# Peptides against a protein of PDB entry 3ESW: the designs that were tried, part 78

Target 1, 322 residues: chain A of PDB entry 3ESW
Amino acid sequence: NNIDFDSIAKMLLIKYKDFILSKFKKAAPVENIRFQNLVHTNQFAQGVLGQSQHLCTVYDNPSWHSIVLETLDLDLIYKNVDKEFAKDGHAEGENIYTDYLVKELLRYFKQDFFKWCNKPDCNHCGQNTSENMTPLGSQGPNGEESKFNCGTVEIYKCNRCGNITRFPRYNDPIKLLETRKGRCGEWCNLFTLILKSFGLDVRYVWNREDHVWCEYFSNFLNRWVHVDSCEQSFDQPYIYSINWNKKMSYCIAFGKDGVVDVSKRYILQNELPRDQIKEEDLKFLCQFITKRLRYSLNDDEIYQLACRDEQEQIELIRGKTQ

## One batch from the design tools (peptide; made by RFdiffusion4, then SolubleMPNN)

Design b2_p15_8_s1 (from b2_p15_8, 10 letters changed)
Fold by OpenDDE base, seed 2:
Structure b2_p15_8_s1 (fold): chain B 322 residues (1-322), chain A 15 residues (1-15)
Amino acid sequence: as target 1 above (322 residues)
Amino acid sequence: SEIEKLRELIKKLLE
């Protein structure tokens, strides 16, 4: 008897979709209890939850996107993207254009727009005076600084003029469009917003060992791509473990559609002990938060995202980029 | 298509 492969395929696809969708239904009472117990008993879990409540939603602000697009030199950006795309992009199809865009945004941001600030310049002596600055410590924000979600202000004294210069660590990315300076936190914060402003799928990656970066979902590569604005780096997840010889324990990605442990992408050697939470509990936590983030999505959206998630998990297990 | 991919997978599994 000839096997009706088409009929079997259709039947299995329906059943598979139903199975996948069933995983994203409202959490069972037992799962809610497990979640509540976990976040109340484990500090790391509470931290991940707290970060998800901010990072998964804060960048999905249309008003901020408009301000970003009005602030950037879009003519220069698209000129450069078009130039690079014209060299090689036509042969690879339309989806590669966004990869060129992200690469140009990395260039533009680092070279033309934003500045690394290890120490601030003296407000009195002017530009290129950071070498004369001595740190005095940190304090809380003043009334003006508090308007821009400032948690800490670093205080510096000028060795030349004796004046005090304040370096507020702003968390408001719109304020960062004005100040145009910072460290990895400010860089990643504003750059995440910039990428989002172009309608891209972006995740904020938090590393426990005091670094942060982005991931962009490339439709051309059909995967999440490492993006570090500080390093002008595209698709180089190895730079931390290999090039920097950095020791790391956790890398957690936060996006509008999910929270994912991406440690396997970045921790290639010199792994620190993962002792902050049980692996099973971390997996559960990320899945639970991801389910919550998807509660308003339709079945088709849920299914597509679930397929993407499975492909990412396969990639992370294989340790090979497809 | 997804159906085509699944069809091919089924063929391989049934061989």
Scores: peptide ipSAE 0.018, ipTM 0.536, DockQ to the pose 0.114
Fold by OpenDDE base, seed 3:
Structure b2_p15_8_s1 (fold): chain B 322 residues (1-322), chain A 15 residues (1-15)
Amino acid sequence: as target 1 above (322 residues)
Amino acid sequence: SEIEKLRELIKKLLE
């Protein structure tokens, strides 16, 4: 009896798809109880949940995307992308164009658009006066600063003129299009919105050891790609552990379709103790939040995202980013 | 799990 391998393969693929889809059905009562207990008893879990409620959805704002695209020099950006794309030839297909776009956006943002602000310039003395600024501490926002989601304001005194300069730490990315300055938080916040405004799949990566960056899903490379606007870095996940010799414990990626522990991509050496949560509880938490974010998606969307997730997990286990 | 066995079987069939 010739085993019809094609018929068996088709039946197995159907059963596999049904199994994958079954994982994304409504959570069982026991899973809801476990989730509630975890976020009420574990501070790290509560923090991850709180971040997911903001970072997973805040950048999916069509009004903000329009404002971004109206603010950027799109003619310059696309001119530069077209120029670099033409140099390497068209042989690699249309999907590589998006990688060139992200690389140009990194260049444009760092070189032409945004500035690093360790200390502000003196509002009275003008440009290049940050060296004369002494920190006095931090305070709450005033009435005007509070309009732009400001949590803290750093206060500086000028050693030359004695005047006070305020450096508000704005979390409103639209305000950052005006101010065009900040540290890693402001850089990553606005750059995440910029990438989203071009219709890209983007995640915000939070590191517990006071750094933040992005990941972009490259259709050309068929994987999540490290993107750091502060460093003008594309596909260099090793820069923190190897180049900076940074010690790290957790890297968590937040996107519209899921929350993922990406620590294995970035923590290559100098790993700090992962003592904030049990590994099994962190895995459960990320899966539970991801499941909730996908409740409104259809079966085909759920299946495609699940296939992408499985490929990423294989990549993270094997250490093969290349 | 039966599912892990199924995945392995599918992988072999797609190779």
Scores: peptide ipSAE 0.021, ipTM 0.557, DockQ to the pose 0.548
Fold by OpenDDE base, seed 4:
Structure b2_p15_8_s1 (fold): chain B 322 residues (1-322), chain A 15 residues (1-15)
Amino acid sequence: as target 1 above (322 residues)
Amino acid sequence: SEIEKLRELIKKLLE
């Protein structure tokens, strides 16, 4: 009996697809109970949920994308991308062009557009006066600052003129297009929006040990790629653990299609205790949130994303990004 | 386990 291997393969693929899709159906009552109990009893889980409610959707704003594209020097950006792309002898239409775009956006953002702000300049004394600024602490936003999703305002006194300068920590990325300054939070926030504005698949990565960065899904590399706007870094996930010798416990990626523990990509040494949540509960939490984010997607979209997830999980287990 | 799920899937395909 000639086994029709093609027919069997097709049947296997259909059944596999159905099986995968079944995992993304509406959560069972027991899963909902587990989720509710977890987020109410575990502070870390509550934090991850809270971040997901914002970070997974906030950047999917077409109006913001338009404002970004109107604000950036697109002529300069594309000129530089085209120059570097042509230099390496690539043909037009290759998926690798997007990698060149992201690399140029990293350059442009750090070199031409945004500024690191350890301390603000004195509002009275003007530019290059940050050295004269003494921190007095932090306070809540005033009525104006609160309009731009400001959680905290750092207060500085000028040692020369004695005036107070406020450094609001804005979370509104559109306001950051105006201010063009900040620390890792502001950098990552605005840069995430910038990448999204070019239609890219982007995740916001939160590290518990007070750093944040992005991941970009490269269609050329067919994987998530580390992107740090502060460091002008592309595909260097090792910089924190190895170059900085940073100790870390958790790295969580937040995207429109899911929440993923990406700690294994970035924590290569000096791992801190992962004692904030049980590993099984964290896995469940991320999967549960991811499932919710995909409820409106069709079966083909769900299946494609599930395949991507599986590939990423294999990558994370194997440590193949080096 | 994922292996058990795969086994069950294979079983369903062979049924």
Scores: peptide ipSAE 0.022, ipTM 0.521, DockQ to the pose 0.122
Fold by OpenDDE base, seed 5:
Structure b2_p15_8_s1 (fold): chain B 322 residues (1-322), chain A 15 residues (1-15)
Amino acid sequence: as target 1 above (322 residues)
Amino acid sequence: SEIEKLRELIKKLLE
């Protein structure tokens, strides 16, 4: 009996689409109660919700995208992308062009545009004077700094001239286009906006153990790809656990279309206790927030994103990114 | 093989 696999596939696809569409309908009253109870009783859940309310939507600002594109050297960027694409890209198809673009943006951002700042240069002594700076502590923003979503200001004294230099930790990515310096937070914040400004699907990945990076959805690779602007890293999710020997407990990805626990992609060894929330509650929380983010999408968009979600879950289970 | 047919079916389901 030749099993008509094509007929079975068609039936399964119809049933699967209907199932997915049913899953993304408005939350049932019982789900709302569970969600409210979870975010009121679990601090980690409150944190994830708070992060989602900011990170999932803040970068979807067309005005910011325009400012970014006007600020970057687009002629240089596209010249370099075209050069690399001309070498190898023609054989692999047009979708690989975006991978070359992201790789060039990583290069451009680290090498030409942004700087790492452990300590600021002295405002009075000029460039390359950070070695003379002594930390005095942190304080709240002044009236000018507060205009740019500044949560804290690090204070430094110059050992050479004795003057005070302020290093405001700006959360406004447009201000970061001017300052051109920061640590992992500022790097990831601005770089996430840069990638979004090119119309790419991007997630912000928060690690509980004080690091942050991006993921980009590659149409060529048909998966989420690790992107770290600080490291100029593309598709190297192992660098934290293996190369740095970093101990980690949670990695959560925040995007416009969903919140996903991506810990399995990055925590390959030296796993810390996952004791902040029950695994089933974290899964529920991420799914619930994702469902809310998709309420305004049409059936075709919901279906496409759900297929992408299932592919990612299969990838994470199989460990194929190792 | 039956396995190859299953792989194709899974791919189609995820498309």
Scores: peptide ipSAE 0.015, ipTM 0.463, DockQ to the pose 0.097

Design b2_p15_8_s3 (from b2_p15_8, 10 letters changed)
Fold by OpenDDE base, seed 5:
Structure b2_p15_8_s3 (fold): chain B 322 residues (1-322), chain A 15 residues (1-15)
Amino acid sequence: as target 1 above (322 residues)
Amino acid sequence: DEIEKLKKLIEELKK
């Protein structure tokens, strides 16, 4: 009896697809109870949920994408991408073009567009006066600053002229297109929106130890790729643990299609205690939020995303043999 | 349970 292995393989693939789709059906009552209990009893879980409600959806705004594309020098960007693609990209196929685009956006953003702001320049003395600025503390936003989703304003006094300069920490990324300055939060916020404006699959990565960055899904590499706008870094997940010798406990990625614990990608050494939540509860939480984000997707979209999830989990378990 | 059934089926098919 020639076992038709091909027919069996096809049947197994169908059953596997049906099984995967079954996981993304509406949550059972027991799962809802577990979720509610977890977010009400665990502060870290509540924080992850709160961040997911903002970060997973805020960047999916077509009007913002249009404003971004109208603000950037697209002619310069595409000229540079085309130039780099013409050197090496033809041998690797069309999918590599997007990797060149992300690399150019990193260059353009850091070199031509946005500035690091440890201290603001004095509003009275003008450019390159930040060295003369003394921090006085932080306060709430005024009426004008409040229009741009500002939670905190840092206050500085100029040692030269004695005037006060306000540095509002804007969370509105459209306002950041005007101000063109900030720290890791402002950098990552605006850069996430920029990448989204080009139609890319992007996640916002939150690190508990006061850093933030992006991940981009490369169709060429067929995986999530580390992207840090502050560092002009592409596919260098080791920079925090190895180069900075940073101690870290949690890295959580937030995207439109899911929430994922990506700690294993970035925490290579000097791991801090993971004592904020049980590992099983964190896994459940991320899966539950991901399931909710996918409720409106069709079966083919759910299946494709589930295949990506499985590939990522395998990658995170095996470690990159770099 | 279904993945385990699938794994068992694959193992049975390898025999």
Scores: peptide ipSAE 0.007, ipTM 0.445, DockQ to the pose 0.316
Fold by OpenDDE base, seed 4:
Structure b2_p15_8_s3 (fold): chain B 322 residues (1-322), chain A 15 residues (1-15)
Amino acid sequence: as target 1 above (322 residues)
Amino acid sequence: DEIEKLKKLIEELKK
């Protein structure tokens, strides 16, 4: 009996596809109950859900993409990309070009476009006066600041002139195109939008220990790549745990197509207790949110994303990102 | 459970 191995393989692939697709069908009542109970009883789960409701969709705004592209020096960016791409002897049309683009965007953003703001300059004394600024604390936004999704305003007093300077922590990335300054939050927020504006697959990574960065899906590398705009870093997930000796517990990635615990990519040493949620509940939560984000996708899109998810999970288990 | 069944089936087909 000549076993038609090709026919069997095709049948297995069909059954596998159907099985994968079945996992992304509308949640069963029991899953909804579990989800509701989890987000109502666990503060960490509430935080992850709240972040997902914003971070997974906010950057998919075509109007914002246009504003970004109009604001950036695209001629300079592409000139530099083309220069470095040509220097390495790559042909046009290779997927690697996008990696060069992201590297140049990191350079451009840090060197030419955005500024780190530890303390603001004094509004009265002018530029390079941040050294004279004393923090007085934080307060809520005023009516103007509130227009730009400001959650907190840091208040500083100038030691020289005695005037108060406000440093609003804007969450509106379009306002950040104007202000061009901030800390890790503002950097990551605007840089995430910048990458999305080039049509890239991007995730926002939240670390519980007060840092944030991006991941970019490289079609050339066929994986998620660490991207930190503050550090001008590409594919260096180890910088936090190894170079900074940072202690960390959770890193959660938020993208349009899913929420993923990426802690294993970044927490290589000095792991803090993961006591905020049960591991099974976190896994369930991320999967449940991911499933919801994919409800409108067709079967082929769902299947392709599921294959990508599986590859990432294998990568995260194997620790092969180094 | 189904993935394990599929893995088992693939292993059986490799024989």
Scores: peptide ipSAE 0.006, ipTM 0.436, DockQ to the pose 0.348
Fold by OpenDDE base, seed 3:
Structure b2_p15_8_s3 (fold): chain B 322 residues (1-322), chain A 15 residues (1-15)
Amino acid sequence: as target 1 above (322 residues)
Amino acid sequence: DEIEKLKKLIEELKK
């Protein structure tokens, strides 16, 4: 009896695909009720939902991608990528090229393009005057600042000339292409858009303990890769827990295709209490939002993403990101 | 449990 192993394998794959697809069908009434109750009763869940409504879709804007690509020095970027790619003797067109691109974008962004702004320079005294700036507090945006999705403006007084300098905290990433300065929020916001503008699979990672970064899906490494524009960091998820000795409770990744608790990738030690939501409810919430984000996808796309999700979950359980 | 077993089996059959 020649067991046609190939036929059996194909049949098993079909059955598995159908099973996976069955999980991504429209939510049952009971799941909708559970979701509604959770987001209405749990503030953390409401926050995750609110962030997902923005972060999962805002960067999928082709007009913004064009503006980004027109603003960046693409000739310099690709020259540097090609140079580093050629050094390693890799064949042209290998998936590793995209990893070199992301590494160069990290370099370019930090070294050539964007500036860290702990305090602004004095608008009157000019460059390198931030040391003379005293914070006076924060206020709402004026009429001009409000055009660029500004929620808060930090106010500084120059100790030298006495003039007031405003530091608007813009959330419009296109405005950040002009201002080219900020803190972790502005850095991550614009850098997420930059990576998306190159057609990459990117997630925005929110940490509850006041930090934000990106993840990029490397086709070469076949996994989500830690990317921090502030640190010029690629594939160093340990930097927060180990190098900074940062205490953390939650890291949530927001992408166009899903919301994922990635805490296990980044919280390696000094874990803070995860008391904001029940673990089962957080898992349900992320799965429910992910399912909703995939409602318009075809069966093959859903299946491929579900396979990727399972691989990531296995990775996160095994701690193999080292 | 059966589904996890099936997943493992499918991963093994893909190799």
Scores: peptide ipSAE 0.016, ipTM 0.480, DockQ to the pose 0.471
Fold by OpenDDE base, seed 2:
Structure b2_p15_8_s3 (fold): chain B 322 residues (1-322), chain A 15 residues (1-15)
Amino acid sequence: as target 1 above (322 residues)
Amino acid sequence: DEIEKLKKLIEELKK
């Protein structure tokens, strides 16, 4: 009996696809109850949900993408990408071009476009006066600052002239295109939008221990790639745990197509207690939110994303970037 | 590509 392996393979693929799609059907009533109970009883779960409601969708704004592309020096960026691609990229195929683009965007953003702001310069004394600034505390935004999704304003006094300088912590990334300064939050916020403006698959990674960064899905590497705009870092997920010796408990990635616990990618040592939620409940929460984000997708899109998710889970378990 | 992966898997399972 010649086993028709081609027929068996096709049948297995169909059954597997149907099985995967069955997981992404509308949530059962029991899952909705579990979700509601979890977000009402667990503050960490509520926080993850709240972040997902913002971070998973806010960057998918075509008007913002246009403003970004009009603001950046695209001629310089593409000139540099083309230059690097011409060296080695042709041997690796067209998919590597996007990796060169992300690397150049990291360079451009840190070197040419955005500034780190530990303390603001004095509005009266001018540039390079941050050393003269004394923090007085934080306050709520004024009427002008409130227009740009500002939650907090840091207040500084100049030791030289005695004037007060305000450092509003804007959450509007379009305002950040104007101000071109901030800390990790502003850097990651605007850089996430920049990457999205080039049509890239990007996730915003929140770390509970007060850091944030991006992940980009590389078609060349066929995986999620660590991207930190503050560090000009590409594919260096180890920098926090190893280089910084940072202690961490949770890293959660937020993208348009899902919410994923990526802690295993970044927490390589010095793991803090994961006591904010049960592991099973966190897994359920991320899957539930991901399922909701995919409700409008067709079966083929759902299947492709599910295959990508399984590959990522295998990667995260193996601890080896292939 | 997925069919070829399944074929390979089936061949591995025969061993």
Scores: peptide ipSAE 0.006, ipTM 0.436, DockQ to the pose 0.120

